# Peptides against a protein of PDB entry 1Y0J, part 5

Target 1, 39 residues: chain A of PDB entry 1Y0J
Amino acid sequence: EARECVNCGATATPLWRRDRTGHYLCNACGLYHKMNGQN

## One batch from the design tools (peptide; made by RFdiffusion4, then SolubleMPNN)

Design b1_p9_4_s3 (from b1_p9_4, 3 letters changed)
Fold by OpenDDE base, seed 3:
Structure b1_p9_4_s3 (fold): chain B 39 residues (1-39), chain A 9 residues (1-9)
Amino acid sequence: as target 1 above (39 residues)
Amino acid sequence: EFDERAAAR
């Protein structure tokens, strides 16, 4: 299976996260959206 | 307000 962060396009991350609609985000982008109230 | 940990490859 191939996975890609829907925000930055990264294909590798120490921790995959998922947004409210089920899209995959790398750890950094997931945390960024969380911290900016975009989740 | 949703940040769920997901399984990695």
Scores: peptide ipSAE 0.160, ipTM 0.711, DockQ to the pose 0.211; fails the geometry check
Fold by OpenDDE base, seed 1:
Structure b1_p9_4_s3 (fold): chain B 39 residues (1-39), chain A 9 residues (1-9)
Amino acid sequence: as target 1 above (39 residues)
Amino acid sequence: EFDERAAAR
């Protein structure tokens, strides 16, 4: 099984993050969410 | 296990 970023679909990342509703995001998308509050 | 770095707003 493989994890997938719910925003960009990436299956590999140096660090998996999670949004406020529990969905997995790759590091890049997670940081973008954190800084800007959106995808 | 929870890690604060993994949390995103």
Scores: peptide ipSAE 0.130, ipTM 0.694, DockQ to the pose 0.052
Fold by OpenDDE base, seed 4:
Structure b1_p9_4_s3 (fold): chain B 39 residues (1-39), chain A 9 residues (1-9)
Amino acid sequence: as target 1 above (39 residues)
Amino acid sequence: EFDERAAAR
């Protein structure tokens, strides 16, 4: 039931992000996807 | 509510 980053599995982050289809990403993974299109 | 800071493309 705990929220997880769909990319790295982290359960805690300073800022939860979402990808274009609404999946949760930790801050770092969200930024990587946003900036580079890569994880 | 949408928050652009939380959005990733």
Scores: peptide ipSAE 0.121, ipTM 0.680, DockQ to the pose 0.052
Fold by OpenDDE base, seed 2:
Structure b1_p9_4_s3 (fold): chain B 39 residues (1-39), chain A 9 residues (1-9)
Amino acid sequence: as target 1 above (39 residues)
Amino acid sequence: EFDERAAAR
């Protein structure tokens, strides 16, 4: 069972993030989402 | 359960 970023598919990241509905994002995608509201 | 530093909003 490996965690994956729901946006880019990355399986490793310095920090797992989650979107407002609880889906996992890698740090980079999570920050992009936070800043822009986009994938 | 919830880590605010990990929240993407």
Scores: peptide ipSAE 0.131, ipTM 0.693, DockQ to the pose 0.053

Design b1_p9_4_s4 (from b1_p9_4, 5 letters changed)
Fold by OpenDDE base, seed 1:
Structure b1_p9_4_s4 (fold): chain B 39 residues (1-39), chain A 9 residues (1-9)
Amino acid sequence: as target 1 above (39 residues)
Amino acid sequence: EFDKRAAAK
């Protein structure tokens, strides 16, 4: 199976992140989520 | 809690 960012659908990223509930996010979306408290 | 439409890369 291929991993996807649950926010933008990206399948490749320099660093996979996870949100507070465990969803996989690409680096960019994960950082946005962290800064704003949500995606 | 998660809403993927809130923002995007």
Scores: peptide ipSAE 0.095, ipTM 0.632, DockQ to the pose 0.279
Fold by OpenDDE base, seed 4:
Structure b1_p9_4_s4 (fold): chain B 39 residues (1-39), chain A 9 residues (1-9)
Amino acid sequence: as target 1 above (39 residues)
Amino acid sequence: EFDKRAAAK
């Protein structure tokens, strides 16, 4: 049960982020969500 | 709000 980015599937990232509903996102995907409001 | 793989790293 390794943590995984719900968007890209990455299992490692310099900083785990979360979307508005609490799903884990890698740093890159999290920033993308933040900038665009979605993945 | 959830759309897996709509974008990629």
Scores: peptide ipSAE 0.098, ipTM 0.632, DockQ to the pose 0.180
Fold by OpenDDE base, seed 2:
Structure b1_p9_4_s4 (fold): chain B 39 residues (1-39), chain A 9 residues (1-9)
Amino acid sequence: as target 1 above (39 residues)
Amino acid sequence: EFDKRAAAK
């Protein structure tokens, strides 16, 4: 099974991130989430 | 907390 960004569904990313509650996000979505405090 | 509907990328 492949990991997926919970926001956009991407299965590949330069850097996997996790939000405050542990959900996996691709780098782009993770940064968006971090900067805006939400996703 | 998480709502994927708040789509980004």
Scores: peptide ipSAE 0.099, ipTM 0.635, DockQ to the pose 0.275
Fold by OpenDDE base, seed 3:
Structure b1_p9_4_s4 (fold): chain B 39 residues (1-39), chain A 9 residues (1-9)
Amino acid sequence: as target 1 above (39 residues)
Amino acid sequence: EFDKRAAAK
């Protein structure tokens, strides 16, 4: 089972992040989510 | 909570 960013679907990223509820996000989406408080 | 709207990439 390959991991996927729940936001953009990316399967590769320099750093996997997680949102407030534990869903995996690629680095880019994770940072956006953090900065904007939502996605 | 979960809302995967407009991406950021």
Scores: peptide ipSAE 0.102, ipTM 0.635, DockQ to the pose 0.214

Design b1_p9_5_s1 (from b1_p9_5, 7 letters changed)
Fold by OpenDDE base, seed 4:
Structure b1_p9_5_s1 (fold): chain B 39 residues (1-39), chain A 9 residues (1-9)
Amino acid sequence: as target 1 above (39 residues)
Amino acid sequence: LEERRAALF
């Protein structure tokens, strides 16, 4: 399988995260969303 | 907003 960040399209990250609806986000995008409330 | 760690499955 090939996972992909729904925000930036990255296929690799030090830590996979998920948003409240279950979408996968790379660590950076997940933290960005958390801090800013948007992508 | 509240992002969570995800399993690598």
Scores: peptide ipSAE 0.117, ipTM 0.649, DockQ to the pose 0.055; fails the geometry check
Fold by OpenDDE base, seed 3:
Structure b1_p9_5_s1 (fold): chain B 39 residues (1-39), chain A 9 residues (1-9)
Amino acid sequence: as target 1 above (39 residues)
Amino acid sequence: LEERRAALF
């Protein structure tokens, strides 16, 4: 199946993450959100 | 800080 980061649209990442409501984020966007509190 | 790891598929 095709998965996409809800922030940047990436379809491939070494590690998929999910936000508090279950939306998928690529590793980079997930870490950015974690570090800065927002995307 | 609430982003959790998810399965790759």
Scores: peptide ipSAE 0.114, ipTM 0.642, DockQ to the pose 0.054
Fold by OpenDDE base, seed 5:
Structure b1_p9_5_s1 (fold): chain B 39 residues (1-39), chain A 9 residues (1-9)
Amino acid sequence: as target 1 above (39 residues)
Amino acid sequence: LEERRAALF
């Protein structure tokens, strides 16, 4: 499984997250979007 | 952007 964060392209993360449409985000990008009202 | 926990696999 070659998963990549759709935001930054990272291929590894302590916790995979997904946006509301199901796209994978690394933990950092997911939190960034959440904290900045992007989710 | 709703972030949900997801499986690593």
Scores: peptide ipSAE 0.110, ipTM 0.646, DockQ to the pose 0.060; fails the geometry check
Fold by OpenDDE base, seed 2:
Structure b1_p9_5_s1 (fold): chain B 39 residues (1-39), chain A 9 residues (1-9)
Amino acid sequence: as target 1 above (39 residues)
Amino acid sequence: LEERRAALF
């Protein structure tokens, strides 16, 4: 059960997020992606 | 543009 953010490689985050294609993003990258349309 | 909460497994 090792997970990492597909954008920044972080392995720990307060909240894991998932993009519409199912990829895992840390909270920060997920929010950034949501706001800007890309990582 | 829809980042959703993901369960931790």
Scores: peptide ipSAE 0.109, ipTM 0.632, DockQ to the pose 0.055

Design b1_p9_5_s2 (from b1_p9_5, 7 letters changed)
Fold by OpenDDE base, seed 3:
Structure b1_p9_5_s2 (fold): chain B 39 residues (1-39), chain A 9 residues (1-9)
Amino acid sequence: as target 1 above (39 residues)
Amino acid sequence: LEERRRALF
């Protein structure tokens, strides 16, 4: 199995991030989450 | 992350 972003489903990213509860997000989705404070 | 997700699909 491969890791995937829980938001967009991407399986590759320059940097894996995690949300407040530990779910993996790709770099882009992680930054979006950080900037907006919510999904 | 609905706003970003909706922009993708």
Scores: peptide ipSAE 0.124, ipTM 0.694, DockQ to the pose 0.087; fails the geometry check
Fold by OpenDDE base, seed 1:
Structure b1_p9_5_s2 (fold): chain B 39 residues (1-39), chain A 9 residues (1-9)
Amino acid sequence: as target 1 above (39 residues)
Amino acid sequence: LEERRRALF
């Protein structure tokens, strides 16, 4: 199985992040989520 | 992440 960002579907990223509830996000989406507090 | 996603597509 391959991991993918729950937001954009990316399957590769320099760093896998997770949102507040544990869903995997690519680095870029994770940072966006962190800065804005939501999708 | 709506705006972020839209920016990518």
Scores: peptide ipSAE 0.129, ipTM 0.700, DockQ to the pose 0.083; fails the geometry check
Fold by OpenDDE base, seed 5:
Structure b1_p9_5_s2 (fold): chain B 39 residues (1-39), chain A 9 residues (1-9)
Amino acid sequence: as target 1 above (39 residues)
Amino acid sequence: LEERRRALF
């Protein structure tokens, strides 16, 4: 597979997260989106 | 189908 964070393009992360619409986010971006709502 | 978002870093 070739997973990629839809926000920053990272291809590796300690923990893959998903936003409310199911898009994959790296851990850092996922936490950011969770705290700030949306990008 | 999914579009990339604005990068934070």
Scores: peptide ipSAE 0.090, ipTM 0.655, DockQ to the pose 0.241
Fold by OpenDDE base, seed 4:
Structure b1_p9_5_s2 (fold): chain B 39 residues (1-39), chain A 9 residues (1-9)
Amino acid sequence: as target 1 above (39 residues)
Amino acid sequence: LEERRRALF
């Protein structure tokens, strides 16, 4: 099983991030989530 | 993230 960003489906990223409930996000989606506080 | 996703695709 390969890790996948729950938002965009990316399977590779410079840095894996997690949302507040623990779902994996790629770096770009994670930063977006952090900055905007939502999906 | 919906807005982010829409921007990507």
Scores: peptide ipSAE 0.138, ipTM 0.707, DockQ to the pose 0.085; fails the geometry check

Design b1_p9_5_s3 (from b1_p9_5, 7 letters changed)
Fold by OpenDDE base, seed 4:
Structure b1_p9_5_s3 (fold): chain B 39 residues (1-39), chain A 9 residues (1-9)
Amino acid sequence: as target 1 above (39 residues)
Amino acid sequence: LEEARRALF
């Protein structure tokens, strides 16, 4: 099994984050999602 | 590690 960012599909990131419902996001997408409230 | 970190905004 390989973890994957639900937004961009990246399989590697300096820091895994999660959205408010628990989905995994890469660092960049996680920060973007937090700032804008959407992917 | 399986635990993800959250940004503090």
Scores: peptide ipSAE 0.078, ipTM 0.547, DockQ to the pose 0.058
Fold by OpenDDE base, seed 1:
Structure b1_p9_5_s3 (fold): chain B 39 residues (1-39), chain A 9 residues (1-9)
Amino acid sequence: as target 1 above (39 residues)
Amino acid sequence: LEEARRALF
């Protein structure tokens, strides 16, 4: 059981983020999601 | 998500 970014599948990131529904995103994907409103 | 995934890499 390893946490994975729901977008890219990364299992390691300097900062785990969560989207509006609570799903985990790596830092990069989370920032992209935030900037563009979707992922 | 798929498009975003590709855009990030």
Scores: peptide ipSAE 0.089, ipTM 0.632, DockQ to the pose 0.095
Fold by OpenDDE base, seed 5:
Structure b1_p9_5_s3 (fold): chain B 39 residues (1-39), chain A 9 residues (1-9)
Amino acid sequence: as target 1 above (39 residues)
Amino acid sequence: LEEARRALF
């Protein structure tokens, strides 16, 4: 089951996150979204 | 991290 970050397209990350609507984000993008509210 | 609750290993 290949997964990709919906923000940057990364396929590998130390920690997969999901936004409120269920989209997958790599750790870095997930933290960025949390800090800024969006990509 | 609050977002850790949304983490899927």
Scores: peptide ipSAE 0.079, ipTM 0.557, DockQ to the pose 0.047
Fold by OpenDDE base, seed 3:
Structure b1_p9_5_s3 (fold): chain B 39 residues (1-39), chain A 9 residues (1-9)
Amino acid sequence: as target 1 above (39 residues)
Amino acid sequence: LEEARRALF
């Protein structure tokens, strides 16, 4: 099995993050979410 | 999510 960022579909990232409901985000998308408050 | 995707890629 392979993990996938729910926002961009990336399957690899230096750091997996998670949104408020537990969905996996790559590092970049997770940081965007944090900085802007939402995706 | 769509806005985030567009902003990053």
Scores: peptide ipSAE 0.093, ipTM 0.636, DockQ to the pose 0.094

Design b1_p9_5_s4 (from b1_p9_5, 6 letters changed)
Fold by OpenDDE base, seed 5:
Structure b1_p9_5_s4 (fold): chain B 39 residues (1-39), chain A 9 residues (1-9)
Amino acid sequence: as target 1 above (39 residues)
Amino acid sequence: LEERRRELF
């Protein structure tokens, strides 16, 4: 498996999240986008 | 199906 955060490129995170369209985001980016909206 | 983004830290 080679998952990667679509926002920052991170390949490891304590918790993988997904945006409203299903793209993978690391925990940090997921929280950021959740609070500020998609980028 | 969208492309990559980039803003955060």
Scores: peptide ipSAE 0.078, ipTM 0.610, DockQ to the pose 0.225
Fold by OpenDDE base, seed 2:
Structure b1_p9_5_s4 (fold): chain B 39 residues (1-39), chain A 9 residues (1-9)
Amino acid sequence: as target 1 above (39 residues)
Amino acid sequence: LEERRRELF
């Protein structure tokens, strides 16, 4: 039951984030997505 | 991070 970032596929991150629809993103992808509105 | 982008659901 390993979680993975829906953007980059990473399975480990200092902080899991979620996009507006609830999908999991690693910290880096989550911040990028937040600032740019896209992956 | 476009270089590692995958489709979102």
Scores: peptide ipSAE 0.087, ipTM 0.637, DockQ to the pose 0.174
Fold by OpenDDE base, seed 3:
Structure b1_p9_5_s4 (fold): chain B 39 residues (1-39), chain A 9 residues (1-9)
Amino acid sequence: as target 1 above (39 residues)
Amino acid sequence: LEERRRELF
């Protein structure tokens, strides 16, 4: 199994992030969420 | 249950 960003489905990123409940986000999506709030 | 979020780009 490969890790996926729960937002965009990306399987590779320079930096994996996690949201408050532990879901994995790619760097770009993680920053977007941080900047704009919850999806 | 884990749901995908809407794509945010």
Scores: peptide ipSAE 0.079, ipTM 0.613, DockQ to the pose 0.245
Fold by OpenDDE base, seed 4:
Formats: C-alpha cells, sequence, structure tokens
Structure b1_p9_5_s4 (fold): chain B 39 residues (1-39), chain A 9 residues (1-9)
C-alpha cells in the first residue's frame, strides 16, 4: 500500500508530484510530464 | 523515461 509512480512504478522519490488528473508521479516523471506533456 | 512508461489514465 505504498505510493507508486503511475508512470514508472517507483515507490520512492525526493518529491511526489501529481499530473493534471491527480495521479501520483515521482519527481522525475512529473517533471518530464510537465515539460513534454507525456512520460 | 518513455521506455519505462505505463499508461496514464
Amino acid sequence: as target 1 above (39 residues)
Amino acid sequence: LEERRRELF
């Protein structure tokens, strides 16, 4: 029941982010998604 | 990162 990045499956990250619809992303995937619109 | 992508809902 640990949080997991919906894109890459990471369970740990320096900063949890969320996409436009509220799904949790690790920092790296969140930044990538923000800048490119996809992961 | 794209190579490790899962579907985003």
Scores: peptide ipSAE 0.080, ipTM 0.626, DockQ to the pose 0.141

Design b1_p9_6_s1 (from b1_p9_6, 3 letters changed)
Fold by OpenDDE base, seed 1:
Structure b1_p9_6_s1 (fold): chain B 39 residues (1-39), chain A 9 residues (1-9)
Amino acid sequence: as target 1 above (39 residues)
Amino acid sequence: AFDERAAAL
């Protein structure tokens, strides 16, 4: 499906993640968001 | 590590 990281715009990642409000993030951005509460 | 917010392709 068509999916994009809401932070960096990546369209491919080893693992998709979602932030607290459900937005999709690539693995790297998702981990950063999880740890810091921000993209 | 497990994270329920992760999603498959």
Scores: peptide ipSAE 0.103, ipTM 0.615, DockQ to the pose 0.053
Fold by OpenDDE base, seed 2:
Structure b1_p9_6_s1 (fold): chain B 39 residues (1-39), chain A 9 residues (1-9)
Amino acid sequence: as target 1 above (39 residues)
Amino acid sequence: AFDERAAAL
């Protein structure tokens, strides 16, 4: 199995992040989500 | 998430 960003599907990132409900996001999508409250 | 500023992919 391979982890992937629930927003963009990326399977590699400098830093894995998680949203408030525990879903994995790549660094870029995680930062956007944190700043805007959405993917 | 599709902000150009964050889209460092």
Scores: peptide ipSAE 0.099, ipTM 0.615, DockQ to the pose 0.128; fails the geometry check
Fold by OpenDDE base, seed 3:
Structure b1_p9_6_s1 (fold): chain B 39 residues (1-39), chain A 9 residues (1-9)
Amino acid sequence: as target 1 above (39 residues)
Amino acid sequence: AFDERAAAL
């Protein structure tokens, strides 16, 4: 299987994150999403 | 940042 960030499409990241609905986000997008409530 | 929604590689 291959995972990718639902926002930027990255397939590799130091740390995978998940949004409230369970979608995977790379570390950078996940942090941005958390801080700003947007992609 | 110790986010509980994070997961290791």
Scores: peptide ipSAE 0.101, ipTM 0.613, DockQ to the pose 0.052
Fold by OpenDDE base, seed 5:
Structure b1_p9_6_s1 (fold): chain B 39 residues (1-39), chain A 9 residues (1-9)
Amino acid sequence: as target 1 above (39 residues)
Amino acid sequence: AFDERAAAL
């Protein structure tokens, strides 16, 4: 199966995360989103 | 980090 970060489009990451609406984010984008509340 | 929204698959 394929998964893609909704922010940067990455298809591989050490850790998948999800935003408040359940969409997938790579680790880097997820951490940024968590800290800043936005992509 | 210790985020509950982390996912494996």
Scores: peptide ipSAE 0.100, ipTM 0.612, DockQ to the pose 0.056; fails the geometry check

Design b1_p9_6_s2 (from b1_p9_6, 3 letters changed)
Fold by OpenDDE base, seed 1:
Structure b1_p9_6_s2 (fold): chain B 39 residues (1-39), chain A 9 residues (1-9)
Amino acid sequence: as target 1 above (39 residues)
Amino acid sequence: DFDARAEAL
């Protein structure tokens, strides 16, 4: 399947993350938002 | 959809 990080548009990542509303984020963006209490 | 590597935040 074709997937893109909703934050940066990346199409590849070692680990896909999903925000509380179900949007996909690459590992880096997901961790950033998690760390800053956002998402 | 489903992805075995996906992790919920």
Scores: peptide ipSAE 0.100, ipTM 0.654, DockQ to the pose 0.054
Fold by OpenDDE base, seed 3:
Structure b1_p9_6_s2 (fold): chain B 39 residues (1-39), chain A 9 residues (1-9)
Amino acid sequence: as target 1 above (39 residues)
Amino acid sequence: DFDARAEAL
């Protein structure tokens, strides 16, 4: 299994996040979208 | 929507 952030393509992060449809985000991208609104 | 839930590794 090679997990990737659906936003930036990163394959490593201290904390994986998941959007409401189940797609994986790295910690940074997940927090960015949470704080700044929808893409 | 990218309002995401955390999942620790």
Scores: peptide ipSAE 0.107, ipTM 0.649, DockQ to the pose 0.069
Fold by OpenDDE base, seed 5:
Structure b1_p9_6_s2 (fold): chain B 39 residues (1-39), chain A 9 residues (1-9)
Amino acid sequence: as target 1 above (39 residues)
Amino acid sequence: DFDARAEAL
């Protein structure tokens, strides 16, 4: 098993992030949603 | 909600 971004499916990232429900996001998706207020 | 906290793993 490999960790995957729940948004884009990426399996590698310079920095893993987690949303408020504990799901993993790649750095890019995490920042994108944080900056744009998307959920 | 996709407001994400950084976590280096």
Scores: peptide ipSAE 0.137, ipTM 0.682, DockQ to the pose 0.142
Fold by OpenDDE base, seed 2:
Structure b1_p9_6_s2 (fold): chain B 39 residues (1-39), chain A 9 residues (1-9)
Amino acid sequence: as target 1 above (39 residues)
Amino acid sequence: DFDARAEAL
C-alpha cells in the first residue's frame, strides 16, 4: 500500500499523523501544522 | 498497514 503526506507528498516518515478529517500527514508536516494551527 | 500513527491538527 502507498500512503502520501497530503501536504508535501512524502511517502515515508517515522510517524504518520492524521488530521481531524482523516488525511495523512508525515510527522514533520503534522507537527508543523499542529504548532501553527494549520491543517 | 503497520505504520505508527498519531493525530495532528
Scores: peptide ipSAE 0.113, ipTM 0.668, DockQ to the pose 0.052; fails the geometry check

Design b1_p9_6_s3 (from b1_p9_6, 3 letters changed)
Fold by OpenDDE base, seed 2:
Parts: C-alpha cells; structure tokens; sequence
Structure b1_p9_6_s3 (fold): chain B 39 residues (1-39), chain A 9 residues (1-9)
C-alpha cells in the first residue's frame, strides 16, 4: 500500500501527520495546516 | 484509527 498526502500528493515524507478528521498529510503540509489553519 | 507512524497536527 502507498500513503499519499491529501494536500500535495506526496508519497514520501520524514513524518506523516494526520488532521483532525484522520486524513494523512506530509510533514510540510501538516505543519502549514497547523500554523495557518489552511492548506 | 491509530497509526504509530503518524502524528496529530
């Protein structure tokens, strides 16, 4: 199976993050969401 | 529900 960031589609990242609804985000997108509350 | 490889925002 291959995991993908729901925002940018990346399939590899140093740290997978998850939003409050359980969707996977790469580290970069997850941090952006956390800091700005948006994609 | 939980994935040990992931971290919450």
Amino acid sequence: as target 1 above (39 residues)
Amino acid sequence: EFDERAAAL
Scores: peptide ipSAE 0.125, ipTM 0.681, DockQ to the pose 0.054
Fold by OpenDDE base, seed 1:
Structure b1_p9_6_s3 (fold): chain B 39 residues (1-39), chain A 9 residues (1-9)
Amino acid sequence: as target 1 above (39 residues)
Amino acid sequence: EFDERAAAL
């Protein structure tokens, strides 16, 4: 299976995250979204 | 607001 960060397009990350609407985000983008409320 | 974690293996 392959997935992609909906924010930056990364296909690999140490830890995948999922936003409030279920979209996959790489660790970095997910943390940024969590802290700032946006990606 | 929070994001769910999912391991990438």
Scores: peptide ipSAE 0.132, ipTM 0.684, DockQ to the pose 0.062
Fold by OpenDDE base, seed 3:
Structure b1_p9_6_s3 (fold): chain B 39 residues (1-39), chain A 9 residues (1-9)
Amino acid sequence: as target 1 above (39 residues)
Amino acid sequence: EFDERAAAL
């Protein structure tokens, strides 16, 4: 029930994102990784 | 566990 961003550890975000292998990222980290092609 | 707001990259 507790979710956290695998990059920064945030536990709350306006929009959860998920990478190609299913790992959760907060909105900010997800956008950063998407724009820079990072996992 | 999933959230209806979750979006894939």
Scores: peptide ipSAE 0.129, ipTM 0.688, DockQ to the pose 0.053
Fold by OpenDDE base, seed 4:
Structure b1_p9_6_s3 (fold): chain B 39 residues (1-39), chain A 9 residues (1-9)
Amino acid sequence: as target 1 above (39 residues)
Amino acid sequence: EFDERAAAL
């Protein structure tokens, strides 16, 4: 087992983020969703 | 909107 970004599948990131439903996103995907109004 | 910090490596 290992934590994975639900958007890109990455298993490592300098900062784990979470979406509004509690799913994990890597830093890059979390910021991308934020900038595009998806998170 | 929601961008909660969960952990850091």
Scores: peptide ipSAE 0.132, ipTM 0.682, DockQ to the pose 0.162

Design b1_p9_6_s4 (from b1_p9_6 with V1E D2F)
Fold by OpenDDE base, seed 3:
Structure b1_p9_6_s4 (fold): chain B 39 residues (1-39), chain A 9 residues (1-9)
Amino acid sequence: as target 1 above (39 residues)
Amino acid sequence: EFDARAAAL
């Protein structure tokens, strides 16, 4: 299967994260959104 | 707030 970050489209990351609605985010985008309270 | 670790499967 091919997974991609719903924010930036990256297909590889050292750690996949998920937002509050269950969408996959790469590590960087997941942390960014968590820190800024946006998704 | 619910930024959880997920499996890299």
Scores: peptide ipSAE 0.116, ipTM 0.615, DockQ to the pose 0.104
Fold by OpenDDE base, seed 2:
Structure b1_p9_6_s4 (fold): chain B 39 residues (1-39), chain A 9 residues (1-9)
Amino acid sequence: as target 1 above (39 residues)
Amino acid sequence: EFDARAAAL
């Protein structure tokens, strides 16, 4: 089994994040999403 | 939101 960022598809990241609905995001996409409200 | 160390599964 492999986890992947729901936004960019990355399978590796220094820190996994999760959006408010529980979907996994890589660190970069998660931070962008959090700060801008978009992927 | 939630943060977790990378790697798991």
Scores: peptide ipSAE 0.108, ipTM 0.621, DockQ to the pose 0.060
Fold by OpenDDE base, seed 5:
Structure b1_p9_6_s4 (fold): chain B 39 residues (1-39), chain A 9 residues (1-9)
Amino acid sequence: as target 1 above (39 residues)
Amino acid sequence: EFDARAAAL
């Protein structure tokens, strides 16, 4: 089904990630959040 | 941290 990155709105990514509250993030945004704690 | 890998569209 359709999905969007809650940070940038992207609908396609090589790897979907999920943040600590369960929100879906594209790979890039997910990695950024993981490394910096926030966007 | 609770970042997790998930499935694609």
Scores: peptide ipSAE 0.119, ipTM 0.618, DockQ to the pose 0.068
Fold by OpenDDE base, seed 4:
Structure b1_p9_6_s4 (fold): chain B 39 residues (1-39), chain A 9 residues (1-9)
Amino acid sequence: as target 1 above (39 residues)
Amino acid sequence: EFDARAAAL
């Protein structure tokens, strides 16, 4: 199995991020979450 | 927050 962004399903990203509960997000989605507090 | 350029499953 491969890691997937829980928001967009991407399996590759320059930088993996994690949300407050530990779920993996690609860089783009992670930044969006960080800035807005939601997807 | 947690950031990692590469992290194993």
Scores: peptide ipSAE 0.105, ipTM 0.613, DockQ to the pose 0.059

